# Ledger of designs, part 118: peptides against a protein of PDB entry 4JHK

Target 1, 212 residues: chain A of PDB entry 4JHK
Amino acid sequence: EDYKIQSFDLETQKLLKTALKDPGSVDLEKVSSVIVDQSLKDQVFSREAGRICYTIVQAEAKQTNGSVFRRNLLNRLQQEFKAREETRKRSTQEWVCLVSFICNIFDYLKVNNMPMVALVHPVYDCLFRLAQSDALKNEEEVDCLVLQLHRIGDQLEKMNVQLMDELFNLLRDGFLLQEDLSSMGRLLLLEILEFRAGGWKLSDTAQKYYYS

## One batch from the design tools (peptide; made by RFdiffusion4, then SolubleMPNN)

Design b2_p19_5_s4 (from b2_p19_5, 7 letters changed)
Fold by OpenDDE base, seed 5:
Structure b2_p19_5_s4 (fold): chain B 212 residues (1-212), chain A 19 residues (1-19)
Amino acid sequence: as target 1 above (212 residues)
Amino acid sequence: SKLEEVDQEILASTTPLSF
């Protein structure tokens, strides 16, 4: 299987490719660091990163019954999560990349085909932060919120429907009551409200209306 | 399957996180 790693230099590409095939022969701490660093810069890569991470975790477990990569990855993720408010203050772009990465790890880093329970509340915390009034006025944050809910909302709801109800109450209130939303932001909130109401699905007609 | 065995091993090695 091919992985989208062309944004890295050749040496790093080789490192990642080797980690995917023979994880025991590389520095897995370095590998995890490289993946996290790039994911915090590039929201598009963060999705591919989730798939890469899962593959490396599986390969290491199969080869050596080890978990060095996963440990380093999750420890770094926890550190970034703890510093999320400072990150948001410094750069909205870095903040939404962080949220995207956490959500993508939740989506891809499954154990026995199930999400890691430990990531449920951190994911909700990020989404609730994006649903606050000071975040909803920023279109980039709304884009991130809606994108993540499209990707993992159904899975996340299965883990805790009460929190999802509370989150969507905030989104409804934002849509109805907040005055300083952008036109696109307001449209995206309406779309995601409809998306969940439709069982986390969007018809082709609705897709054309909101995204064409 | 081999994948299921690997998943079980991963599950067994998972430690709690403190987010």
Scores: peptide ipSAE 0.037, ipTM 0.699, DockQ to the pose 0.110
Fold by OpenDDE base, seed 3:
Structure b2_p19_5_s4 (fold): chain B 212 residues (1-212), chain A 19 residues (1-19)
Amino acid sequence: as target 1 above (212 residues)
Amino acid sequence: SKLEEVDQEILASTTPLSF
């Protein structure tokens, strides 16, 4: 399986590969820190980090019945989540990478083949922040918002339909009422509104209209 | 359920993810 770790240097790639196969032979706190650090810098990796994390969690559980990696990962994730407003002020890119990472962890780090309930509200908090007027005017933040909703929107709705309704009310209002949306931002909001209305699916015709 | 138990264990072992 290709874990898309090309953004790391060769030594770090080796570390990650070892963690995936023999987690007991590496410093799992260091591994978790490296993954989070890179996820904040690289959207490509941030999008795939959850799959890597899940594999390491499973490998550690099977090898030692331990949870050192998961504990360190979630501790670091929580630290970054708490500081998200500061991160957003410092770097829009790091902020959207953080959101992508949290959403990807939600998507891949399943418990008994179900999403972690503890991540539901944090994910919604991130998406609601992206749905505020000051964020909707930034195309990079709209891209992130729409991308995450495409990836995990149906799962999130199953966890809390009321929050999803509230979120999409904000998106509808943004689409209709906000004057400083970019043309692409407005297009993306319309697309995601249509996507949910269609049961989290898009027709081939609509797909071509929005993305071709 | 088992899911809630695991989530509770996670919450007990790490700072809760919340604003």
Scores: peptide ipSAE 0.032, ipTM 0.648, DockQ to the pose 0.259; fails the geometry check
Fold by OpenDDE base, seed 1:
Structure b2_p19_5_s4 (fold): chain B 212 residues (1-212), chain A 19 residues (1-19)
Amino acid sequence: as target 1 above (212 residues)
Amino acid sequence: SKLEEVDQEILASTTPLSF
């Protein structure tokens, strides 16, 4: 399998490639740290990071029956999550990268082919933060919110429909009542409201309207 | 499966993320 790791230096690329094929031969704590660090800088990489993490977890399980990588990964994720408000204050970009990364880990790192229950509330906490008025006025945060709901909204709803209802009440109120939304932000909120109402799907007509 | 067993072990040993 090919992975998009061109943004790393050659030494780190070798480290990651080795972790993917022979995880027992590398420092998996270091590997997890490198992946998290890059994911906090590049939101595009976050999706790839989820896939990479999934592969390393499988490889370590098969090779050594180990859990070192995922343990370190989740520990680092917990640290970043706990510091999320400080991160948001420091950098909106880093904040949306963090949310994207957490959501992608939720999407890829499943247990018994089901989402990790331990990640459900943290993911919702991030999405609820993005749904607050001070965040909805920022198009970058709205983009992140809508992107994650497109990717994992159906899975999240299955885990807790009550929280999803509460979240979408906030989004509806934001769409209808908040005056300082950008035009694109308002459009995205309307789209995601329709997306959920349609069973987390868009009709061909709606797709053309919103994404011509 | 072996992977499922590892997943259960990880869940048991990892502190859940929380607000």
Scores: peptide ipSAE 0.039, ipTM 0.713, DockQ to the pose 0.200
Fold by OpenDDE base, seed 4:
Structure b2_p19_5_s4 (fold): chain B 212 residues (1-212), chain A 19 residues (1-19)
Amino acid sequence: as target 1 above (212 residues)
Amino acid sequence: SKLEEVDQEILASTTPLSF
């Protein structure tokens, strides 16, 4: 199985590849740190990071019955989550990378094909933060919000439909009432409203309208 | 499964994410 890790230097690539195949032979704390650090600066990597993390977790469990990687990963993620407001103030880009990473971990790092319950509220907290008026005016934050809802919205709703209803009430209000949305931001909000209304699917007509 | 065992260990040793 191929993993998209070309953004790393060759030494780090080797480290990651070794972790994927023989996790017991590497420093898994270091591996987790490298993955988190890259995910916080590269939104494109965040999706791949989720898949990589899941594979390493499985490999370590099978090889040594260990949990060093996942423990370090989740601890680091928790630290970053707790500092999310400071991150947002410092850099919108880093903030949306953080959200993307958390959401991708939620999506990929499943237990018995189920999401980790402990991540549900933190993910919603991030999405609710992106749905606030001060965030909706920033197109980069709207892009992130809509992207995550496309990826994991259906899963999140299954975990807590009430929170999803509340979130989408905010999005609807933002779409209708907020005046300082960008044109693209407004379009994206409309699209995601339609997306959920359609059962987390786009009709062929909608697909052409929004993405052709 | 081994994965389930690891998950239990993680739950015991790692503080869950919170608000």
Scores: peptide ipSAE 0.031, ipTM 0.669, DockQ to the pose 0.204

Design b2_p19_6_s1 (from b2_p19_6, 11 letters changed)
Fold by OpenDDE base, seed 2:
Structure b2_p19_6_s1 (fold): chain B 212 residues (1-212), chain A 19 residues (1-19)
Amino acid sequence: as target 1 above (212 residues)
Amino acid sequence: SSEEAAQRNRELALATVLA
């Protein structure tokens, strides 16, 4: 398969390609760091990053039955997660990239075809942060929140319905009570509320209303 | 606080998985 890694320099592209095919021949710590670094800069890449990470994990497992890459990846992710408030303060863009990346890792990096349980709370913590009043007033954060819920909301709910209920209580309150939401932000919140209510699906009518 | 404790517990749990 082709992976969207054109944003990297040629040397790094080669590194990534080698990691995908022969992970034992490269520094997997470096590979993980490169992927995380780029994911923190480019939200679009973060989606691809999840797929890349999964592929490398599988390749290493098959090659050596090892998990060096995954360990390094998650270690770096944990570091970034712990520093998430600082990141948010420094750059909203980097913050939403971080959230996007964590969510995409949750989405793609399955273990025995199951989500990593260890990522459930970190993902929810990020989404809860986006659901706070100070975040909901920022359209960029709302965009991120809604996007992630569209992507992995159903999976997250299966892992912990109580947290999802609590999260959506915040979103409902934000939609109904918060005065400084942008028009688009309010629309997005309404849409995601309806999305979950509809079993994490949009009706044709709703799809047309919100996205046409 | 209980929330802080819960957060630390989650972080600790993740670290355990990484070990």
Scores: peptide ipSAE 0.030, ipTM 0.664, DockQ to the pose 0.206
Fold by OpenDDE base, seed 3:
Structure b2_p19_6_s1 (fold): chain B 212 residues (1-212), chain A 19 residues (1-19)
Amino acid sequence: as target 1 above (212 residues)
Amino acid sequence: SSEEAAQRNRELALATVLA
């Protein structure tokens, strides 16, 4: 597989490529830190990061039956998650990148083809934060929220339908009651409400209506 | 607050997985 790591310098690219093929020959703590750092800067990369992380985890498991990379990755993720409010205050962009990264790790870093249960609440916590009134007024945060729900909403619901219901109650109320939503934000909320109501899928007609 | 306590508990749960 080809991995989109062009945003890194050549030395780091080499490090990542080596980690993908021979994880035992590199400092996996450093690799995890590099991936997290870049994911906090580039939301597009965060999706690729999930795939990269999964591959490294599998490679290490196959090579040594170890889990050093995953442990370091999740440790760093936990640190960033704990500091999420400070991150949000400092930079909305970094905050939405963090959310995107956590969601993509949830999506890709499965164990025995099952989501990591430990990530369910952190993911929901991030999405609930994006669903608060002070976040819904920001288009960048709404974009992130809707994007993640499109990607992993169905999986998250299977893990905890009660939390998903509560989340969408907030989104519905935001759509109906919040006065300072942008027109685009309101449109996105309506779309995602329809998306879930339709079984986490969108008709061609609806797709054209919202995104053409 | 109860909400803060709940958040700390979730964070601790994640830490347990890492242990």
Scores: peptide ipSAE 0.032, ipTM 0.616, DockQ to the pose 0.211
Fold by OpenDDE base, seed 4:
Structure b2_p19_6_s1 (fold): chain B 212 residues (1-212), chain A 19 residues (1-19)
Amino acid sequence: as target 1 above (212 residues)
Amino acid sequence: SSEEAAQRNRELALATVLA
C-alpha cells in the first residue's frame, strides 16, 4: 500500500516506511513525534497521518503484541490538546491543524472497529471551541469545524447525541445571531446544519449549491 | 466555571487511560 509521505525528507521517509513494515526495528517514539509534528503543520497531511498511524499500530500489535507507538502518539496528542488554547493564541493555522489531527486519529485509530472512547470528549471539546463566537468569526476555524463534522460527525453523534445536539444549537445560534460571520462562513454553517438534518448526507443538489 | 471543571476532568480521564 502506498502512503503519501513525499513531504518528508528521504531519511524520514525511510524511517516511516520501516515503521509501517517492521515497527520493532525503529524508534517508535521518534516516529510518533515526526508524524505529530508534521500533522501540526500540514492539515492536509493529518488525514493521511491517521491512516499511517493505524497501520503502524496494527503492525506493532501483530509483530510484538506491543503498543509503544500508540501510547507515544496518544501521549503527545494529550499534551497538544492540553495546550490547545495557547496554540490557538499563537497560531490559528496550528490550532486548526491540531483539531484536524485529533479528529483524524479518532476516525482512523479504531479499537475493535470502534472509536476510542477516550477521544470522544476531547474531540467534542475541540469542536465546541470552534463553535464559540470568537472562533466562528474566523473563516479558517469555520472551515475546520465544518470539515471535521463532515468527516466524523455521524460517528460522534453515535457516541453522544446529547453533545451533538448542544453543539449544533451553538452553530444554529451562530448562523442566526452572529453578525461578524463571513459570507462563506455563514454559508458553511448553513450547509452543515442541513447536512446533519439530512442524516449526515448531502444530496447532489446540495453538493452543487454549496461546493461548486 | 463548571464547564472548565468538566473539561479538566475529561483531560484527567484521558491521562488515566493513556498513562
Scores: peptide ipSAE 0.028, ipTM 0.680, DockQ to the pose 0.258
Fold by OpenDDE base, seed 5:
Structure b2_p19_6_s1 (fold): chain B 212 residues (1-212), chain A 19 residues (1-19)
Amino acid sequence: as target 1 above (212 residues)
Amino acid sequence: SSEEAAQRNRELALATVLA
């Protein structure tokens, strides 16, 4: 498979390519650090990062039955998660990158084809934070919230339907009651409410209506 | 607070995965 790593320097690209094929021959802590650092800067890369991480985890498990990479990755994620409020205060862009990365790791790093249970509440915590009034007024945060729910909402609901109901109660209230939403933000909230109501699916007609 | 306690419990759960 081809991976989108052209944004890194040549040395780092070589490191990542080697990690994907022969993880035992590289410093997996360094690899995890590089991936996390880039994911915190580039939300688009965070999606690719999830796929890369999954491949490295599988390669290491097959090669040495080890989990050094996953341990380092999750340790770094935990550190960033703990500091999420400070990150949000510092930079909205970094905050939404963090949320995106955590959600993508949840989506790709499956164990026995199942989501990691330990990531469920942290993911919900991030989404609930994005659903607060002070966040809903920021279109960048609404974009992130809606994007993640499109990607992993159905999986999250299967893990905890009560939390999903509570989350969408907040989104409904935001849509109906909050006065300082942007026009696009309000539209996105309506769309995601409809998306869930439709079983986490969107018709082609609706897709065109909201995103064309 | 109850929310803080819940957060601590979630953090502990993640730590277990790292072990």
Scores: peptide ipSAE 0.028, ipTM 0.647, DockQ to the pose 0.207

Design b2_p19_6_s2 (from b2_p19_6, 11 letters changed)
Fold by OpenDDE base, seed 3:
Structure b2_p19_6_s2 (fold): chain B 212 residues (1-212), chain A 19 residues (1-19)
Amino acid sequence: as target 1 above (212 residues)
Amino acid sequence: SSEEARKKNRELALSTVLA
């Protein structure tokens, strides 16, 4: 299985590979820190980090029945989440990487095959921040918002349909009323509105219209 | 173009969720 860790240097790749196979032989706090740090820098890795994390969690549970990695990962994630406004001010790229990472963790890091309830509100908080007017005018933030909703929107709605309705009210208003959206941003908002309206699916015709 | 690349990337991502 390819875990898409090519963005790391060779030494760190070895560390991650060891963590995946024999988590008891490495410093799992260090591993979690490295994953979070790289997720904030690399959008490609950020979107895939959840799968890597889930595998390490399972490996540790099987080897020692421990949860050191997951605990450290979630603690670091919570720290970054609390500082999200500062991160956004410092770097839009790091901010959208953070959102992508937390959404990916939600997607992959299941507990008893169920989404982590504790992540529901943090995920929605990030998406609501992306849905504010000052964020919607930034195409990079709109890209992130729409991408996450394609990936985990149906799961999030099952966890809290009321919050999803409120979120999409903001997106609809942004699409209709906000004057400083880019053409691409407006197109993406329309697409995601249609996507949800269609039961989190797009027809072949719609897909061709938006992406061909 | 950058726009074309972005659309292609999203198309690929969408195909995954629709599969």
Scores: peptide ipSAE 0.022, ipTM 0.600, DockQ to the pose 0.024
Fold by OpenDDE base, seed 4:
Structure b2_p19_6_s2 (fold): chain B 212 residues (1-212), chain A 19 residues (1-19)
Amino acid sequence: as target 1 above (212 residues)
Amino acid sequence: SSEEARKKNRELALSTVLA
């Protein structure tokens, strides 16, 4: 498989490629750090990062029955998650990258083809933060929120429908009651509300309305 | 008409959201 790692320098690309094929021959802590660092500044890479991480986890498990990479990855994620409010204050871009990365890890880093239960609450916490009034007024945060819900909303709901109901109550309130939403933000909220109402898919009519 | 279709789509979207 080809992985989109062109954004890294050649030395780092080599490191990542080696980790993907022979994880036991590299410093997996360093590899995890590199992936997280890049994911925090490049939202496009964050999705690829999920796939890369999954591959490395599988490779290490097969090679040594180890989980060094996953442990280091999750530890770093936890550190960034704990500091999420400071990150948000410093840079909205970094904050939405963090959320995107956590959600993509949830999406890709399956254990026995199941989502990691330990990530459920952290993901919801991030989404709830994006659903607060001070975040909904920022189009970049709304875009992130809606994108993640499109990607993993159905999976998250299966893990905890109560939290999803609560989240969407906030989104409906935001859509209906918040006055300082951008036009695009309001449209995105409406779309995602309908998306869930339709079983996490758009009807033919809705598809034409939003994307024709 | 196209306008009617758009209106209908908006109404449908709103109804599903508020249901």
Scores: peptide ipSAE 0.015, ipTM 0.500, DockQ to the pose 0.019
Fold by OpenDDE base, seed 2:
Structure b2_p19_6_s2 (fold): chain B 212 residues (1-212), chain A 19 residues (1-19)
Amino acid sequence: as target 1 above (212 residues)
Amino acid sequence: SSEEARKKNRELALSTVLA
């Protein structure tokens, strides 16, 4: 299986490849740190990072029945999550990368094909932050919010429908009441509202309307 | 364009959830 790790230097690529095949032979704390660091810089990589992390977790479980990598990964995620407001203030790009990464970890790091319960509230907290008025006016944050909801909204709703209802109340209010949304932002909010209303999928007609 | 890129990203997202 091929992984998109071309953005790393050759030494780091080797480290990651070894972690994927023989996690016991590498410093898994370092591996987790490298993955998180890159995910905070590259939102596209954050998607692949989830898949990579899942593979390493599975490989370590099979090899030693251990969970060193997952523990280190989640610890680092918790640290970044705690500092999320500072990150947002420093860089919107890093902030949306952080959200994307947390959401992708939620999506890929499943136990018995079930999402990790411990990540539910952190994910919602990030999405709720993106749904606040000061974030909705930023197209980059709206784009991130809607993208994550497309990817994991259905799973997240299954974990807590009440929080999802509250989140979408904010999105609906933003769409209807907030004046400083961009045209694209409004379009994305409308689309995601329709997406959920349609059972987390779009009709052919709606898909043509938004993406033709 | 940026708009086209966004649409493409959403199309990919839709494909993922519909798969």
Scores: peptide ipSAE 0.021, ipTM 0.582, DockQ to the pose 0.026
Fold by OpenDDE base, seed 5:
Structure b2_p19_6_s2 (fold): chain B 212 residues (1-212), chain A 19 residues (1-19)
Amino acid sequence: as target 1 above (212 residues)
Amino acid sequence: SSEEARKKNRELALSTVLA
């Protein structure tokens, strides 16, 4: 399997490969820290980190019936989430990577094949932040928002439809009323509004319109 | 699953538009 760890140095790659196959032989706190750090820097990796984390969780459960990796991962994630406003002010790139990572963990790291309830509000909080006027004018933040809603929007709505309605009220207002949206930003907002209205799907005609 | 495949395809389509 390709876990897309080419961006790490060779020593770290070896550590991660060992964690994936023999988690009991490595420092799982260090492994979790490395994954979170890279997810905040590398946009491509942040989108795939959930799959890697899921594999390590399964490997540890099978080998030792342990959950050390997951506990350390979630603790670090909680710390980064609490500092999200500071992160956004420091680096838009790190901020959107953080949001992408949290959403990816929500998508991949299931408990008894169900989404982790504890992540629902943190995910919504991040998406609501991206839906504020000061974020909607930044095309990178709009891209992140729309991409996450395509990936996990239907799952999030099942967890809390009221919050999803409130979120999309903000997106509608942004699309209709905000003057300083880029052309691409406005197009992406329209697309995601239609996407949800269509049951989190696009018709063949709409697909051709937006992506041909 | 089919659902995961659809989500991935949507993500790839968006990436193409933004490229």
Scores: peptide ipSAE 0.020, ipTM 0.561, DockQ to the pose 0.025

Design b2_p19_6_s3 (from b2_p19_6, 10 letters changed)
Fold by OpenDDE base, seed 1:
Structure b2_p19_6_s3 (fold): chain B 212 residues (1-212), chain A 19 residues (1-19)
Amino acid sequence: as target 1 above (212 residues)
Amino acid sequence: SSEEAERKNRELALKTKLS
């Protein structure tokens, strides 16, 4: 299977390819760091990174029954998560990439075919941060928020419906009451509100309104 | 007409952003 790793230099590509096939032969801490670093810069890769990480985890489990990569990955994610406010201050793009990456890991990196419970609160914390008034006025942050909810909202709700209710209360209030939303931001919020209300899918009427 | 065009552009942008 092909992976989108062309953005890396040749040496790093080789490292990643080896990790995918023979994880026991490489420094998996280095591999995890490289993946996280690139995911913070490129949201497109961030999506692919989830798939790559899943493959490496499965390969290591099969090869040695080990979990070195996953542990290192999660440790690095936790480190970045703790520094999320500083990241947001420095670069909205990097912050959005961080959220996207954490959500993608949640989406792809299953343990025993189940979402990682340890990621539930970190994911919600990120989404709640994006749902604050200072973030809702930034279209890039709204884009990220709504995109992740489209991708993993149903899974997250299954993990904690109370948090999801609280989150969407904030989104509803933002949609109705906040005056400095962009037109697109307001549209995105409306769409995601209807998306959840429809059971994490769009009705035919909504589909026509938003995408026709 | 202008409003309709704007609406369609928003819809297209939304579709792209959420895909």
Scores: peptide ipSAE 0.028, ipTM 0.607, DockQ to the pose 0.020
Fold by OpenDDE base, seed 3:
Structure b2_p19_6_s3 (fold): chain B 212 residues (1-212), chain A 19 residues (1-19)
Amino acid sequence: as target 1 above (212 residues)
Amino acid sequence: SSEEAERKNRELALKTKLS
């Protein structure tokens, strides 16, 4: 498979390519750090990062039965998660990249073909933060929230339906009651409310309304 | 029509943001 790593310099691209095929021959702490750093800068890459991380984890497991990369990755992720409020204050862009990265790791990085249970609450915590009134007024944060729910909402609900219900109560209240939503933000919230109500699918009527 | 144009704009904007 081809991985979208063109945003890195040639030296780093070589490092990543080697990690994908022969993880034992590279510094996996450095590899994890590079992936996280880039994911915090580029929301598009954050999704690709999930696939890359999964491949490296699988390659290391097969090669040495080790988990050095995964351990380093999760440690760095935990550090960034703990500092999420400071990140948000510093840069909305970095904050939404962080959320995207965490969600994409949840989506792609399976252990024994199962979602990592340890990521469930961190993911929900991020989504709940995006659902607060001070975040809903920012279209960039609403975009991130709705995008992640489209991608992993059904999986998250299977892990904890109570938290999902609580989250969508906030979204419904935001849609109905919050006055400083952008027009697009309000549209996105309405769409995701209908998306979940339809079993994480859009009805034919809704599809026509939003996309035709 | 104006309604058609509005619908098309909504479609384009939403698809771009949700993709």
Scores: peptide ipSAE 0.027, ipTM 0.593, DockQ to the pose 0.019
Fold by OpenDDE base, seed 5:
Structure b2_p19_6_s3 (fold): chain B 212 residues (1-212), chain A 19 residues (1-19)
Amino acid sequence: as target 1 above (212 residues)
Amino acid sequence: SSEEAERKNRELALKTKLS
């Protein structure tokens, strides 16, 4: 399979390619660090990063029955999560990249086709932060929130429906009551409200309205 | 026809619907 790693220098590309095929021959701590660093800068890479991480995890498990890469990856994610408020204050772009990356890892790094339970609350905490009034006024944060809910909302609801209900109460209040939403932000909130109400899917009519 | 035009049309439709 081909992986989109052109954003890295040639030396790092070689490192990643080797990690994908023969993880035992490289420093997996360094590999995890490089992937996290790039994912915190590029939302487009975040989605690919999830797929890359899954492949490396599977390759290491098959070759050595080890989990060095996954451990280092999750440890780094926990560190970034703990510092999320500082990250948000420093850069909205870095903050939404962090949320995107955590959500993509939740989506791809499944154990026996089940989500990692340890990531459920961190993901919800990030989404709840995006649902606060000071975040809803920023279109890039709303875009991130809605994108993640489109990708993993149904999975998250299965893990904890009470938290999802509480989250969508905030989104509904934001849609109806918040005065400083952008027009696009308000449109995105309406769309995601209808998306969940429709069983985490859109009708052809709704698809045309929101995306055509 | 353009992405920007489509976005503005959807926003206008939403504002009309909510007014």
Scores: peptide ipSAE 0.029, ipTM 0.650, DockQ to the pose 0.016
Fold by OpenDDE base, seed 4:
Structure b2_p19_6_s3 (fold): chain B 212 residues (1-212), chain A 19 residues (1-19)
Amino acid sequence: as target 1 above (212 residues)
Amino acid sequence: SSEEAERKNRELALKTKLS
């Protein structure tokens, strides 16, 4: 199977390819750091990174019954998560890449076909941060928030419906009460409100309204 | 119409952002 790793130099590409096939022969800490670093810069890659990480985790489990890569990956994610406010202040782009990456790892890196419980609260914390008034006024952050909810909202709700209710209360209030939302921001919030209300689906009527 | 064109542009942008 092919992975989108053309953005890396040839040496790093070789490292990643080896990790995918023979994880025991490479420095898995280095592999994890390279993946995280690139995911913080490129939102498109962050989606691919989830798939890559899953493959490496499975390969290591089969080869040595080990979990070195997963531990290093999660440790690095936790470090970035703890520094999320500083990241947001420095660069909105890096902040939304971080959120996207954490959400993608949640989506792809399943244990026994189940989401990792340890990532539930970190994901919700990121989404709640994006739902604050100072973030909702930034269309780039609204884009990220709505995109993640479309991708993993149904899974997150199954893990904790109370947190999801609280999150969407904030989104509803933002849509109705906040004055400095962009027109597109309001449209995105309305769409995601209807999306969840429809059981994480859009009705035919709503589909025509938003995408015809 | 101009209004219809604006609506279509917004819809296209929304679809692109969510894909």
Scores: peptide ipSAE 0.028, ipTM 0.608, DockQ to the pose 0.020

